Peptides against a protein of PDB entry 8BZL. Designs and how they scored, part 301

Target 1, 228 residues: chain A of PDB entry 8BZL
Amino acid sequence: SYDRAITVFSPDGHLFQVEYAQEAVKKGSTAVGVRGRDIVVLGVEKKSVAKLQDERTVRKICALDDNVCMAFAGLTADARIVINRARVECQSHRLTVEDPVTVEYITRYIASLKQRYTQSNGRRPFGISALIVGFDFDGTPRLYQTDPSGTYHAWKANAIGRGAKSVREFLEKNYTDEAIETDDLTIKLVIKALLEVVQSGGKNIELAVMRRDQSLKILNPEEIEKYV
Target 2, 242 residues: chain B of PDB entry 8BZL
Amino acid sequence: SRRYDSRTTIFSPEGRLYQVEYAMEAIGHAGTCLGILANDGVLLAAERRNIHKLLDEVFFSEKIYKLNEDMACSVAGITSDANVLTNELRLIAQRYLLQYQEPIPCEQLVTALCDIKQAYTQFGGKRPFGVSLLYIGWDKHYGFQLYQSDPSGNYGGWKATCIGNNSAAAVSMLKQDYKEGEMTLKSALALAIKVLNKTMDVSKLSAEKVEIATLTRENGKTVIRVLKQKEVEQLIKKHEEE

## One batch from the design tools (peptide; made by RFdiffusion4, then SolubleMPNN)

Design b1_p27_4_s1 (from b1_p27_4, 14 letters changed)
Fold by OpenDDE base, seed 2:
Structure b1_p27_4_s1 (fold): chain B 228 residues (1-228), chain C 242 residues (1-242), chain A 27 residues (1-27)
Amino acid sequence: as target 1 above (228 residues)
Amino acid sequence: as target 2 above (242 residues)
Amino acid sequence: SEEEFYEKIAAEATEEKLEAYAEKLYY
């Protein structure tokens, strides 16, 4: 029965369902993450929200804990499952270890969850990639990416979703120590990177900023326009 | 392409979930359901397609279900799937009430069901539910609320929306006529009739073919009321006179 | 019948409609 072998190796060693899940990620809008000196920034391309839709229910950036947030690209419903699991783990960690999670810890947890869904005969992979940013307890800013396969890596800057290739190319050229010298410059770098793929400027961008010992701040459109 | 149409929902080479898309298409053939949020209430209006003359006048809403004292929903899609999901909603709401001694917040109930829907798109041996739902409710956190969910387990909050047959056209009409901040329940009812009259494949809208429920707050309590046929007739008559 | 219902759906399921549904699934 096909139900027993959802994710299987091809004769040439490919996991097609994982590769196809990566294609699902490319159908998502673009997300960008940049690690600054004392700041982490997430920028996303806003999906066109229907006029009568409540914007509060349409989120691409979410907090996992006070010190960690993530952006995703891909299947919205899949993302919700991952986010919920991650939030529960963050709270559990606080209760059992009496400290907040490190950004690497929660990333590894998410990655492990994704990996299990690639190896289970009764499950398809998650159709999402995530950019996970935050601060460790020592005040170190972190940026991680995870994909449908369950792989994860630390980054200085990265992008996921539809325009990720173009944005990454931009970041590879423009990410310098000078470009992230200040918080404002770091924010500007993210905006400029997104503008490579986002039409109509700052109105279609959502930006989230986390500074050391501060909560996640989502910038309003007026604040974003100041950087454009 | 046909190889990905198996009972198990898997990704296509392009990263699509065709079984979910097909379920959404199936819902497009179901009777129309509307939801409209007003300042003083929220309503559901649904097309009644199966008018069996022998159905006892039991206020049995075919498409509108009371979930608890503070929430109701309407369904578009496969009836059997709808029955399963509406039962689960009631169970979830009841379990929450028993556990916390307070009603479940509206969005939490919606998300709980959406997690179930999502699971049926990810786990082997399962097919997506062929059902979309509109939810109306009140809670102390956000007041009056309207939500929509689809077979993927995706959901959103809405001021006004439509599912089922001609839903795209209905949504377009709602966008044109919905006045943000000025919508009363009375105006919402009139708008619902207007949109249904244009979207239903009937020459003349009749009260027997329309179910309407309103959710209001009276004396600090939620009141869910299914409109009587006579009340719906009056709404239709008023629309015809305008 | 369920069969007739599915046949009707299959006949009306255009790629354009399916793509429109797909767009709702991703962010």
Scores: peptide ipSAE 0.429, ipTM 0.813, DockQ to the pose 0.722
Fold by OpenDDE base, seed 4:
Structure b1_p27_4_s1 (fold): chain B 228 residues (1-228), chain C 242 residues (1-242), chain A 27 residues (1-27)
Amino acid sequence: as target 1 above (228 residues)
Amino acid sequence: as target 2 above (242 residues)
Amino acid sequence: SEEEFYEKIAAEATEEKLEAYAEKLYY
């Protein structure tokens, strides 16, 4: 039945539901990822938390495993589903392969999940893009992006969400070997990139940093202000 | 073209899920439910719309459901959907208890249901649940907790919040009067009555039209108590005297 | 019917109100 086909090709070859899911991503707040030499950094625009809302329950950056974290833009509920499945896969991989996932592996898993939701008659695409960062076992920092279509690519730096275009333009101009020469410079680059679209400065930014052989660290506002 | 409005599981050209938005609108017409977190407890207060004269004085909670020994919820929206979801919550909680021999953490129960809600927004042949829930609970990890979930499967923790009819006005009042760090259960009860009195579309607030449940800790045990009508009357009377 | 119910809500819902709901869904 045509009524069951959620994602179908248009006569001109477009997958409208995938394109519309990409529009859902643009409604999300901005996230940026940068790969440094021995560091990966995720920065996000904080959503305005309502007074009396618990900020703990409002997360845009999530750990998938000890060596991998993800930021998303788009539908919050959709993101939770993807995150949960990714976490399960990371744990399963540790049990079956006896090693943590590579960043590419888990990215590919997420991408495959998304792709299946574009091809199933009974499912709509996920309304999220994700930036996935981490370290492989060899200590190589990685940054990947996924979109609603299930495509994924490796990046040096990228952005997703509402302000992604402006942030990407900034990164294209300012991402140099000199700009990422140190961990601190890499963090500064992310902050500067986010400040292109975030109006209220450092108070509305959340930063997650993963250094080589270290756990994910979420910077507090005071730590962020040191880089501004 | 409003053609996207009839399909439950498709994005609009703007990336919107209209069926979820419509479900949220439906909830806006439901009776008001309030949740308030205090230092020494958490409460739910709900508007009772169906007063059957033939119901014996034992008012069963129409909108407040005990989920397990440590959690309760209140529902705004479609009653049939509410029944399905509350039953599912109970089942999830019981399965967890059986599997782990400990009560399910509050947030985990909320998220488990939210995953179901989300699925009904993504899978074909399903409509969103026309229900928002407030959850109150206690666990050893975070103590007293208040959560809100909507038809999208989104949720959040709150110090105080409202769902249903006039929820925006209620939330505004809560923002004005809620004193962070100083909220006692007693003050929370008074605040609940104050807000309900202003937000319910009734000429006079009466105990028969309000359900209140409190969750407290006594001797290392969670106690969920639905207030008796007389207790609610006293709260209303106290408010009228102020 | 379920469809009629949602159609009725859609007819009563203002775009402004619906947009306010939509904003809650994204991050």
Scores: peptide ipSAE 0.411, ipTM 0.799, DockQ to the pose 0.674
Fold by OpenDDE base, seed 5:
Structure b1_p27_4_s1 (fold): chain B 228 residues (1-228), chain C 242 residues (1-242), chain A 27 residues (1-27)
Amino acid sequence: as target 1 above (228 residues)
Amino acid sequence: as target 2 above (242 residues)
Amino acid sequence: SEEEFYEKIAAEATEEKLEAYAEKLYY
């Protein structure tokens, strides 16, 4: 059976391990990214943290650099590897080029990393998709999405994980220039999109906001409730 | 599906890593290990299954390992895998100390090992480690800490948790009895005995079947101590009187 | 063999238990 080989082509041209890695992504909780005018917003469905678990160690949204952050869906351990590699690259770029990475640059780096793991017979693909958001040096907000295959594209809005289909359908209907006219409206759009798949309202949502020339801000539950 | 029981950890059609799941199941058959975080310390309590009368009373903790002056761990799973991982932990901690002239932060040590575990789930020709670990430690950043890691390379911080046999039941009991912010090391020790008494498949809990280590701070130094059998006996006796 | 070991575990494991483990792997 060709599906047992590490990332080889089937007779019909399928890369089964890549396809199956995409199924692993669908087991992850939902993440949403939206690009506003002068803001980028990541929203995620919180994993139910066990009563005795430290929430500090459960992260779905991570900073890659001061100007870039990432949300993922899929295998948590795989995500940590990708995040660490991306952080090192961001720092290296600052040292060698004397400027922060563009969001596209770091996305391409992550995509290339993923692609290499699809071509090596000694490795399985990464079981993660990522939403990468941030600002370029010129102040342009960016949103990119990557998948296990190493493909990447720029988006106005997108979603990954278990509820991604429903969230994307919502965004396709509701993403308008009016809906992102202000930072608050953009945040509200993300919350509304997540509420399509998240039960029990704002308590199960984590939101990260990056504004132009500002650091990543994780909203507290009280701040989220103001938008609900 | 038995079809994906291959030596190589690959994705199933449903996106599952069966070899990792099987490793976790194997750990479920290992002896119970508990960790409890208190305000004034942290402890590990582990089931001792191999009571060989011929083992010289050099109470080498079978399941509890000192990693450095500020950290210890307990293991559940395959002994050979555990030995490899505990050695790696010590090496990582030592290399950090040599490089930075300060002890490695607890979470960084845990993460470094978890990256190794993850690699063994992603690289061809490798199998997952059949080991879960509980880590106890102190550092200047977060104070007393308790972590758990599994074969996938995932980890988390905990107030209290359990790995190995009957871990789910133990975790349930811990959730019921653990009082956040009010847990003293004394109370944590009592809770550990209570949970082990209920989760170990023994008719009566005995001190010979339990290893307990505590990590405390005394005069600005970390103290890792394995309890003597007499101390464990006293804890058991106290529990029986309640 | 390692393979035989994992086969034995698989035979003893219930799908419910395995699914519970699987859920811990994803976020």
Scores: peptide ipSAE 0.425, ipTM 0.809, DockQ to the pose 0.673

Design b1_p27_4_s1 (from b1_p27_4, 14 letters changed)
Fold by OpenDDE base, seed 1:
Structure b1_p27_4_s1 (fold): chain B 228 residues (1-228), chain C 242 residues (1-242), chain A 27 residues (1-27)
Amino acid sequence: as target 1 above (228 residues)
Amino acid sequence: as target 2 above (242 residues)
Amino acid sequence: SEEEFYEKIAAEATEEKLEAYAEKLYY
């Protein structure tokens, strides 16, 4: 059976392990990214944290560098590997080029890494999709999405994970220039989009905000409730 | 479906890693290990299953391993896999110390091993490690810490948790009895005995079948101590009297 | 000691393979 081998083509031209890795992504909780005018926002559905678990160790939003952050959906351990590789590349770029990476550059690096794991013998694909947001050195806000295949595209708004379809449908209807006219409206749009799939309101949402020339800010629950 | 029972860890059509799941199932049949974080320390409590009368050497600890001066771990699962991973932890910690002239932060040691575990779930020709670990430690960044890792290479910090046989029931009991912010090491020890007494498949809990280690801070130094059999007996006796 | 014996076997069996993978993880 061709589907038992490490990523090979089926007779009909499918890469089953890549397709199945995409199914692994759908098992992850929902993440949403929105590019505003001068802001980028990541929102994620909080995994139900066990009462005795330290919330610090349960994060789906991670900084890659001062100007770039990433949310993921899928296998947590796989995500850690990708995040670590991306962080090293960001630091390496700063040392060799003497400038921070562009959001496109680091996305392309991550995409290339994923692609290699779909083509290298003895490796399964990464079971993650990622939303990568940040600012280029010129102050331009960017949002990219990458999947297990190593494909990537720039987006105005997108979603990944279990509820991604419903969230994308919401964003397609509600993402307008008016809806992102201000930073606050952009944040509200992300929250409203997540509320399409997240139960119990703002308590189950984590939000990260990056404004132009500002560091990544993770909103606390009280700050999130102001937008609900 | 037996169709994806491959020796190589690959995705099922539903995006599952069956070999990782099977490894986790195997761990469910291993001896119970508990970890409890207190305000003034952290502890591990583990079931001893191999009490062979013919064991000439009283191993001070069968399932609890000192990793460095500031960390210890307990293992549930395949013994051979556990030995490999505990040795690797010691090597990682030692290399860090030599390189940076300071002890490795607790979470960094945990993540380093978890990256190894993850690799064994992604590379062909390898199987997942059939081992879960509980880690206890102290560092200057977060103080006393308790971590759990599984065969997937996932990990988390915990106030209290359990791995191995009847772990789900143990976790439920811990959730009921653990008082956040009020847990002393003394209370944690009592809770550990209470949970082990209910989760171990033994008619009577005995000190011979239980290993307990505590990690505390004394005069600015970490102290890792395995409780003597007499001390464990006293804890069991106290529990039976309540 | 039995402990030293198992540590040695574990070290010999795992060091090269684990180092090779550790290097790949950090490269």
Scores: peptide ipSAE 0.200, ipTM 0.691, DockQ to the pose 0.034; fails the geometry check

Design b1_p27_4_s2 (from b1_p27_4, 14 letters changed)
Fold by OpenDDE base, seed 5:
Structure b1_p27_4_s2 (fold): chain B 228 residues (1-228), chain C 242 residues (1-242), chain A 27 residues (1-27)
Amino acid sequence: as target 1 above (228 residues)
Amino acid sequence: as target 2 above (242 residues)
Amino acid sequence: MEEERYEEIAKKATEETLEKYAEKLYE
């Protein structure tokens, strides 16, 4: 009987498995998202890839569609499941509605998926938080965050993972209209924010940028160093 | 606390999945499996622990399984779990072939199995598979490939890696001796023997205790070959002479 | 005997030993 009820309320009204899943997120590498005026930027702490590991198989930032990308913190395998389902939904939406998804729509889809796993018997919560960024069809840049509980909110800037607290504190102090006035300044803001928790400078940072009407671009290390 | 160790795979208060970690620990006690990617091929080398003289000379690879014409895998961990997963890999590959009339890309096959592994870590009433796998393959997209997957459903591509007993030491040795861009299959075989000789808990490496498979391309076709015992003996002998 | 062996392995797994695996699960 206990095998069926994984996520249950405690006597004091807590969903411990959801809370513990949030702790799992804190074990993940730091990810940061910033919404600029005409740009969205994702930055992640690059885990030291083992010398013999193929870097192409380590992706912390992925495209969900041409206009939406996602970074995550937490269980990598859980993230893959969410990403795959989100991609399918993005394609389905294009076929059915004949328009790409809004960033809010796909975030809500992901959030609903997560929520179901907090309420369904025989399932544990997803051990991931996600930053979803992109552009709506009207050209509006968007940043959303979702957590293991299935909650989601729109943000100007946010961070997830082990260094999220420090990064958020930095962003709260430094996110101004002036700081995001240009695309380059926005990118610089993300790098500076990550450097609060990443010791070895630009070599340990992965950055992805999406500009209006442009595809996701992952910056190479040389490009990142120009902003440092 | 002990309470989270004995129950269905759930999060601990610290956000850990202890059952997955325990599965990984169990694999650490299994026989060593190595994978090495070369420019002209890829190989698997695995420790054979169950040498029964009465086993019919059916070249029964204890740990290396052919999945399709373009892929093979080696397994470290629980044998019964391994059998289930290898069968599933074959089924996935076959279904893909039937549906698309082309072989499944290597990474897609790995990912499909990893999704199954992940599910066994998330759904109640199930335990993680106590198995890690090394995959070798060739496809038209990436050429020769080596992948590793674990009980969590995580996977990665590798130039060289090791699973099972003394895997950490083996990986360290591989890091020291693996020359990126210069690795031939011949040199990879020599490296495999070198690493196994140091990492296997045996006084002397013998051909009876080692299984080696190579995957190469000949005339536009993938060739998966398990080395004969005599060939392995020659490799060991060559290593001892150096 | 196999079940007992697994139980013994589990008992011998120290928190330190498990920690090295935990790091591999998260990104």
Scores: peptide ipSAE 0.138, ipTM 0.631, DockQ to the pose 0.760
Fold by OpenDDE base, seed 4:
Structure b1_p27_4_s2 (fold): chain B 228 residues (1-228), chain C 242 residues (1-242), chain A 27 residues (1-27)
Amino acid sequence: as target 1 above (228 residues)
Amino acid sequence: as target 2 above (242 residues)
Amino acid sequence: MEEERYEEIAKKATEETLEKYAEKLYE
C-alpha cells in the first residue's frame, strides 16, 4: 500500500485532506479585504515580529502585479509557492496578451492551481486561503477569495484566518454604502474590523491600500494610527 | 494520531503537518548553531560533536559550508539531508552565476532552497528534510544578511538567531544581549561564545567543540574565514575572564 | 473512535465554510 498523500473521497463524499487544509487556514493570522468605491483595502494581523527578526522578510500582503495584490492565511511556505506562480502568470499574460490580468483571471489561475493539488495523486492540498484584490483595466475594484479546495468567489468584503468569523460578523453589520463612501471611511472600516480580533491596536495591523490607477501602498504605523 | 504519524506528509484532522513537526523536533536534538549579524560583518558559530581522533583533517568545517564567494551556511539536523541540501545550494548558486553573469542575491538562494523544502512537505512519497539552516551572506542589495530556514520551507531574516539543541534558550539570551545598531563583529563573536557556553551541554566550553566562521568585506570583496582554533581559544579565554 | 471524532470536527469546520460557498453555487 503506497502511502501516497492521496486526497481521496470518503464513502460519504468528503475530501478530508481539503477539509483539514481548511483547518490549517484557521490557524493562520486574520486577514481582511474590503472593496470600496474606488479603493481596495487589505488588512492583516501582524504577527508579533520576534525581537531580532527582520521585518522585511515577514510579509503577509504581497503584490502579484501592479494592479493586483494578495493576502493569505495558512501555511506561509505554501503561500510563497502560490505567489511565485501567480507572479509568473501575471508577467506571462502581459507578454502574450499585451494587457495586465484581470483580478478574476489571476484568481481563477490560483484556484485552478489549488484544485489540481486536490486531484493529483501524491500531492496534498495547499494549506492557504487568499484574499485577492485589485483593479481591472476598466478601473473596477475587485475582491476575490480562494480556499484550499480551489473554489473562488467575488466579495464586497471578507475575512480569512483565525478571527475570520468575528470579523465577518462585524462586516455584515457595518458594511454599508455610507461606510465606504470615501477612501478614508473604507480604510477605517478595515481597521475597525481587524480590531475585533487584534489586540493592542494599530501596532499589530498591517494595512495595504490600492486606489484606482495607483500602485499598492503599505501604510506605516503612523498612518494607521490616524484612522484609529 | 498514530495513523497520521506514519503516513506521507498529510494534514491531520486539526490541520497539522505532523511529519514537519517531527522533523523540527529531530533538529532540536542536533548540535547548536548560532548566527549573529553585525554592522561590519556576520558570523556563524556551530557546535562540533564529531571529534574523533581517527577522522582525517576537515579542511573547512564539519557544520559550516561555503556556498559561493559571498555566502556560507551552517546546518542543524540529519547529516545526509544536510549534504544534499548544501550541494543543491551550491548548484543553484552556480547556475545563477552562469545564467546571469552575476552572483545570486542572498535571499534568492535561500528562497530557492526553501521551495525545494516545501515541495518535500507537499508531494507524496517524500518526507520533509530533517534540517534547519542558517545562511550568512553579502550582496549589493541588502549588504550583510542572516537567514534561517526550517523543514517546512519557511525562512526569515534575522539580526541574531539559533537552531538546534537549546535554540529557544539561546534566542532568549540573544534577545537580551543583542544591542541593535551597536553590534560590531568583535562584540558579536563575544556574544556567540557567551551564548554557546550557556546553551551547550558541556561542563567547559573548548575550542575543539566550536566552529566559527566570519563573513566580512575587504577592499570591495567578500571574505569568508573560518577562525583558527587558537583564535577561538582566545575568545573563550576572554569570556572566562569577564 | 478517534478517527470518527476527527471526522466530526473536520465536518463541522468545513460546513461553516462550505455553507457560504454552497449557497452561492446554487444561486
Scores: peptide ipSAE 0.034, ipTM 0.746, DockQ to the pose 0.029
Fold by OpenDDE base, seed 2:
Structure b1_p27_4_s2 (fold): chain B 228 residues (1-228), chain C 242 residues (1-242), chain A 27 residues (1-27)
Amino acid sequence: as target 1 above (228 residues)
Amino acid sequence: as target 2 above (242 residues)
Amino acid sequence: MEEERYEEIAKKATEETLEKYAEKLYE
């Protein structure tokens, strides 16, 4: 059965393992990314951390470099592998090229990695999608998405994970130049988008903000509540 | 039968490479891409399927890739595979330029990629690329050229051809309307619109759903140009008035 | 029989999922 086989083409031309990996992504909590004028914002749905779990151990938003951060949906273990490799590549790039990676560059790297795992025998696709945000050296904010297939595209706004459809629909309706005119409005847009799928308000949302020439800032719950 | 479906490097008793055939089937579900060779240029026309409002406008070309100053390609099939192959094409072309201090001949670039594709059908542990490509180019050896390659690593030169969804029907239409020796770029553009209008699974052909690139020679230099939406609209309008 | 089974599995894949993946996976 192709559903239990390595990533091979079905008779009808489908890569079932890639499609199933996409289903794995849908099991993940929702992540949203929005590109503003001079800001990029990532938001994720916090899974109800069991009272005894250390909240610090489950970060769905991580820095890849000083100018790039990533949110993911899907298999956490798979994400760890991708994140680590991406971080190594970012550092390698700084050493070899003497400049930080562009957001597109690191996205392409991640995409290529994912693609290879769809074409290698004995390997399954990565069960993760990622939103990658950051600033290029010229100060341009960027948002990219990658899927288990290794596809990647640049976005103004996008979402991944379980509630991605609803969040995307919201963003399609509400993403306007006016809605991202200021940093605060952009943050509000992300929060509002996440609230389409998150019932418990700001307490179940994690937000990360990156501004031009600034490091990644993860907002605390109190800061998030100021926007809601 | 399962044994042949799950292994990329084994011939069936009938001599078939099922994984290659299945890859070709996958391409059949991709957007239509066509190429037409004219006396004064070459063109690619591709269907845009992924029009998302939230996509960043930076992607002026989704399906047509500039490979070097003298060549471009269009892709039908798995996007991630396409990205890998188009990157390889660029690298091959660049390495050749650096090594020989002249642009790679069109057919040599196509052949180089086809060797890679073929390897993925023959060496164990890899699946075929689910991608077909159309190549347009100019070189001093053969002038304007159009090539097609498929997952098997096969390629051919064409006067006009099509890959992706409804490619067989498109090829039939091209055969009927293509005038050998009399094809101008202008007439080729008109033919492209005509064929796309009939083969695309859309109720009405719109400029937003069509990407067209032309390759011409001006003042001894190759010019690769992606048509603006307004230009495509004009072509569509002219077709509708006919 | 196996081809038929694969076709059935492919058909059982939610049309929405297949369409979405086709749009995302294929150029």
Scores: peptide ipSAE 0.045, ipTM 0.478, DockQ to the pose 0.027

Design b1_p27_4_s2 (from b1_p27_4, 14 letters changed)
Fold by OpenDDE base, seed 3:
Structure b1_p27_4_s2 (fold): chain B 228 residues (1-228), chain C 242 residues (1-242), chain A 27 residues (1-27)
Amino acid sequence: as target 1 above (228 residues)
Amino acid sequence: as target 2 above (242 residues)
Amino acid sequence: MEEERYEEIAKKATEETLEKYAEKLYE
């Protein structure tokens, strides 16, 4: 009976469906986010796309709004649902409040959505973690992470997915004010971090950059190679 | 018993709500939160477990939330559930303020959330919130107040209490050292450090692992202040010297 | 397998957990 798919507490206080969703995230390709001084950067590991697959259809980095973008790790189908909901909320906010969302606001929205799916009967948790980056209206760069439980935190840098541990360890060692002093250095930091887990160099990395008062830019492979 | 463990919160043959009990068990594994009522104020002290270098400087406490100008809370349990509930508290408080043009009384805010918690234990298709809360506040009716609520929707007023890891031991210590009618905020802070030092599973208490907020009245206004790390260090140092 | 694991955990934890909180839930 489908009614058994309820996220319930175990006697020892565990929400197993949430924990299992976190395991699903660990199976996802690695994503990294770094907040610079005037830049936010997302990088993702490109899964080996079959030669015949249209590369355009596998975007692990997406814009939620002009000032916010998201990378995810875990179930792609689940991510699509979250992304769509977030986009609708961003547009709704612009219409009702007449201002773009703050990065924290949209993160909280996504987190709340995820949390509801951990508490509602007949629903399983989302099998995704997300890195959400962008700029607030005051020009402040932000980076947030959400997990399947609906928790969220602000970060200077973080990673999600199968290689997240190694990437985080790298970032803990190498994230300094000097390392993010310029936009280029920040981009280099992200690339170097991803290279800890990505095989075959820059060809398997997708990088998105958002600068203050600029739209999301996805770097092409040639641009990425310049930083390697 | 198994039949009731995996389903929507329903009564067992023994009249027990197992999902609520299991939620309470989950809270027992969460970081410790203390609340102490004093004559001249009230405080929350919470264990900080997540210390990551890459975290953006948390200007705000991880576990202590300002609800309105007159109330704050601390949480033990599932962080995502806590975020939802603290947001609801803020909304309830704000709606009351807008409707009545006065701050919501402390107990009414607590009760309103407890009704929500209770609903999540009674209505089908929902699980209990895996969160206990400590509330501190001031209102014109009862002055300084400390409340505790659990996943069942039950709540109570306290002079001092603890939720989360080692809460029973902490409560026992509080009972021993709490001096009714003589508790100053200063003494309450010292007591909080003393209890945390004994109840936290750390070899040495450090300021990085503790969050403290105080609620006081100054010039007829409520002041909620999160102690700076240096202030917490001083409290710890003072405790070590005694 | 998930159901079995849950049941095993439930069996072990149920007896100890239930006695502690039952009294707190009912005034």
Scores: peptide ipSAE 0.173, ipTM 0.680, DockQ to the pose 0.126; fails the geometry check

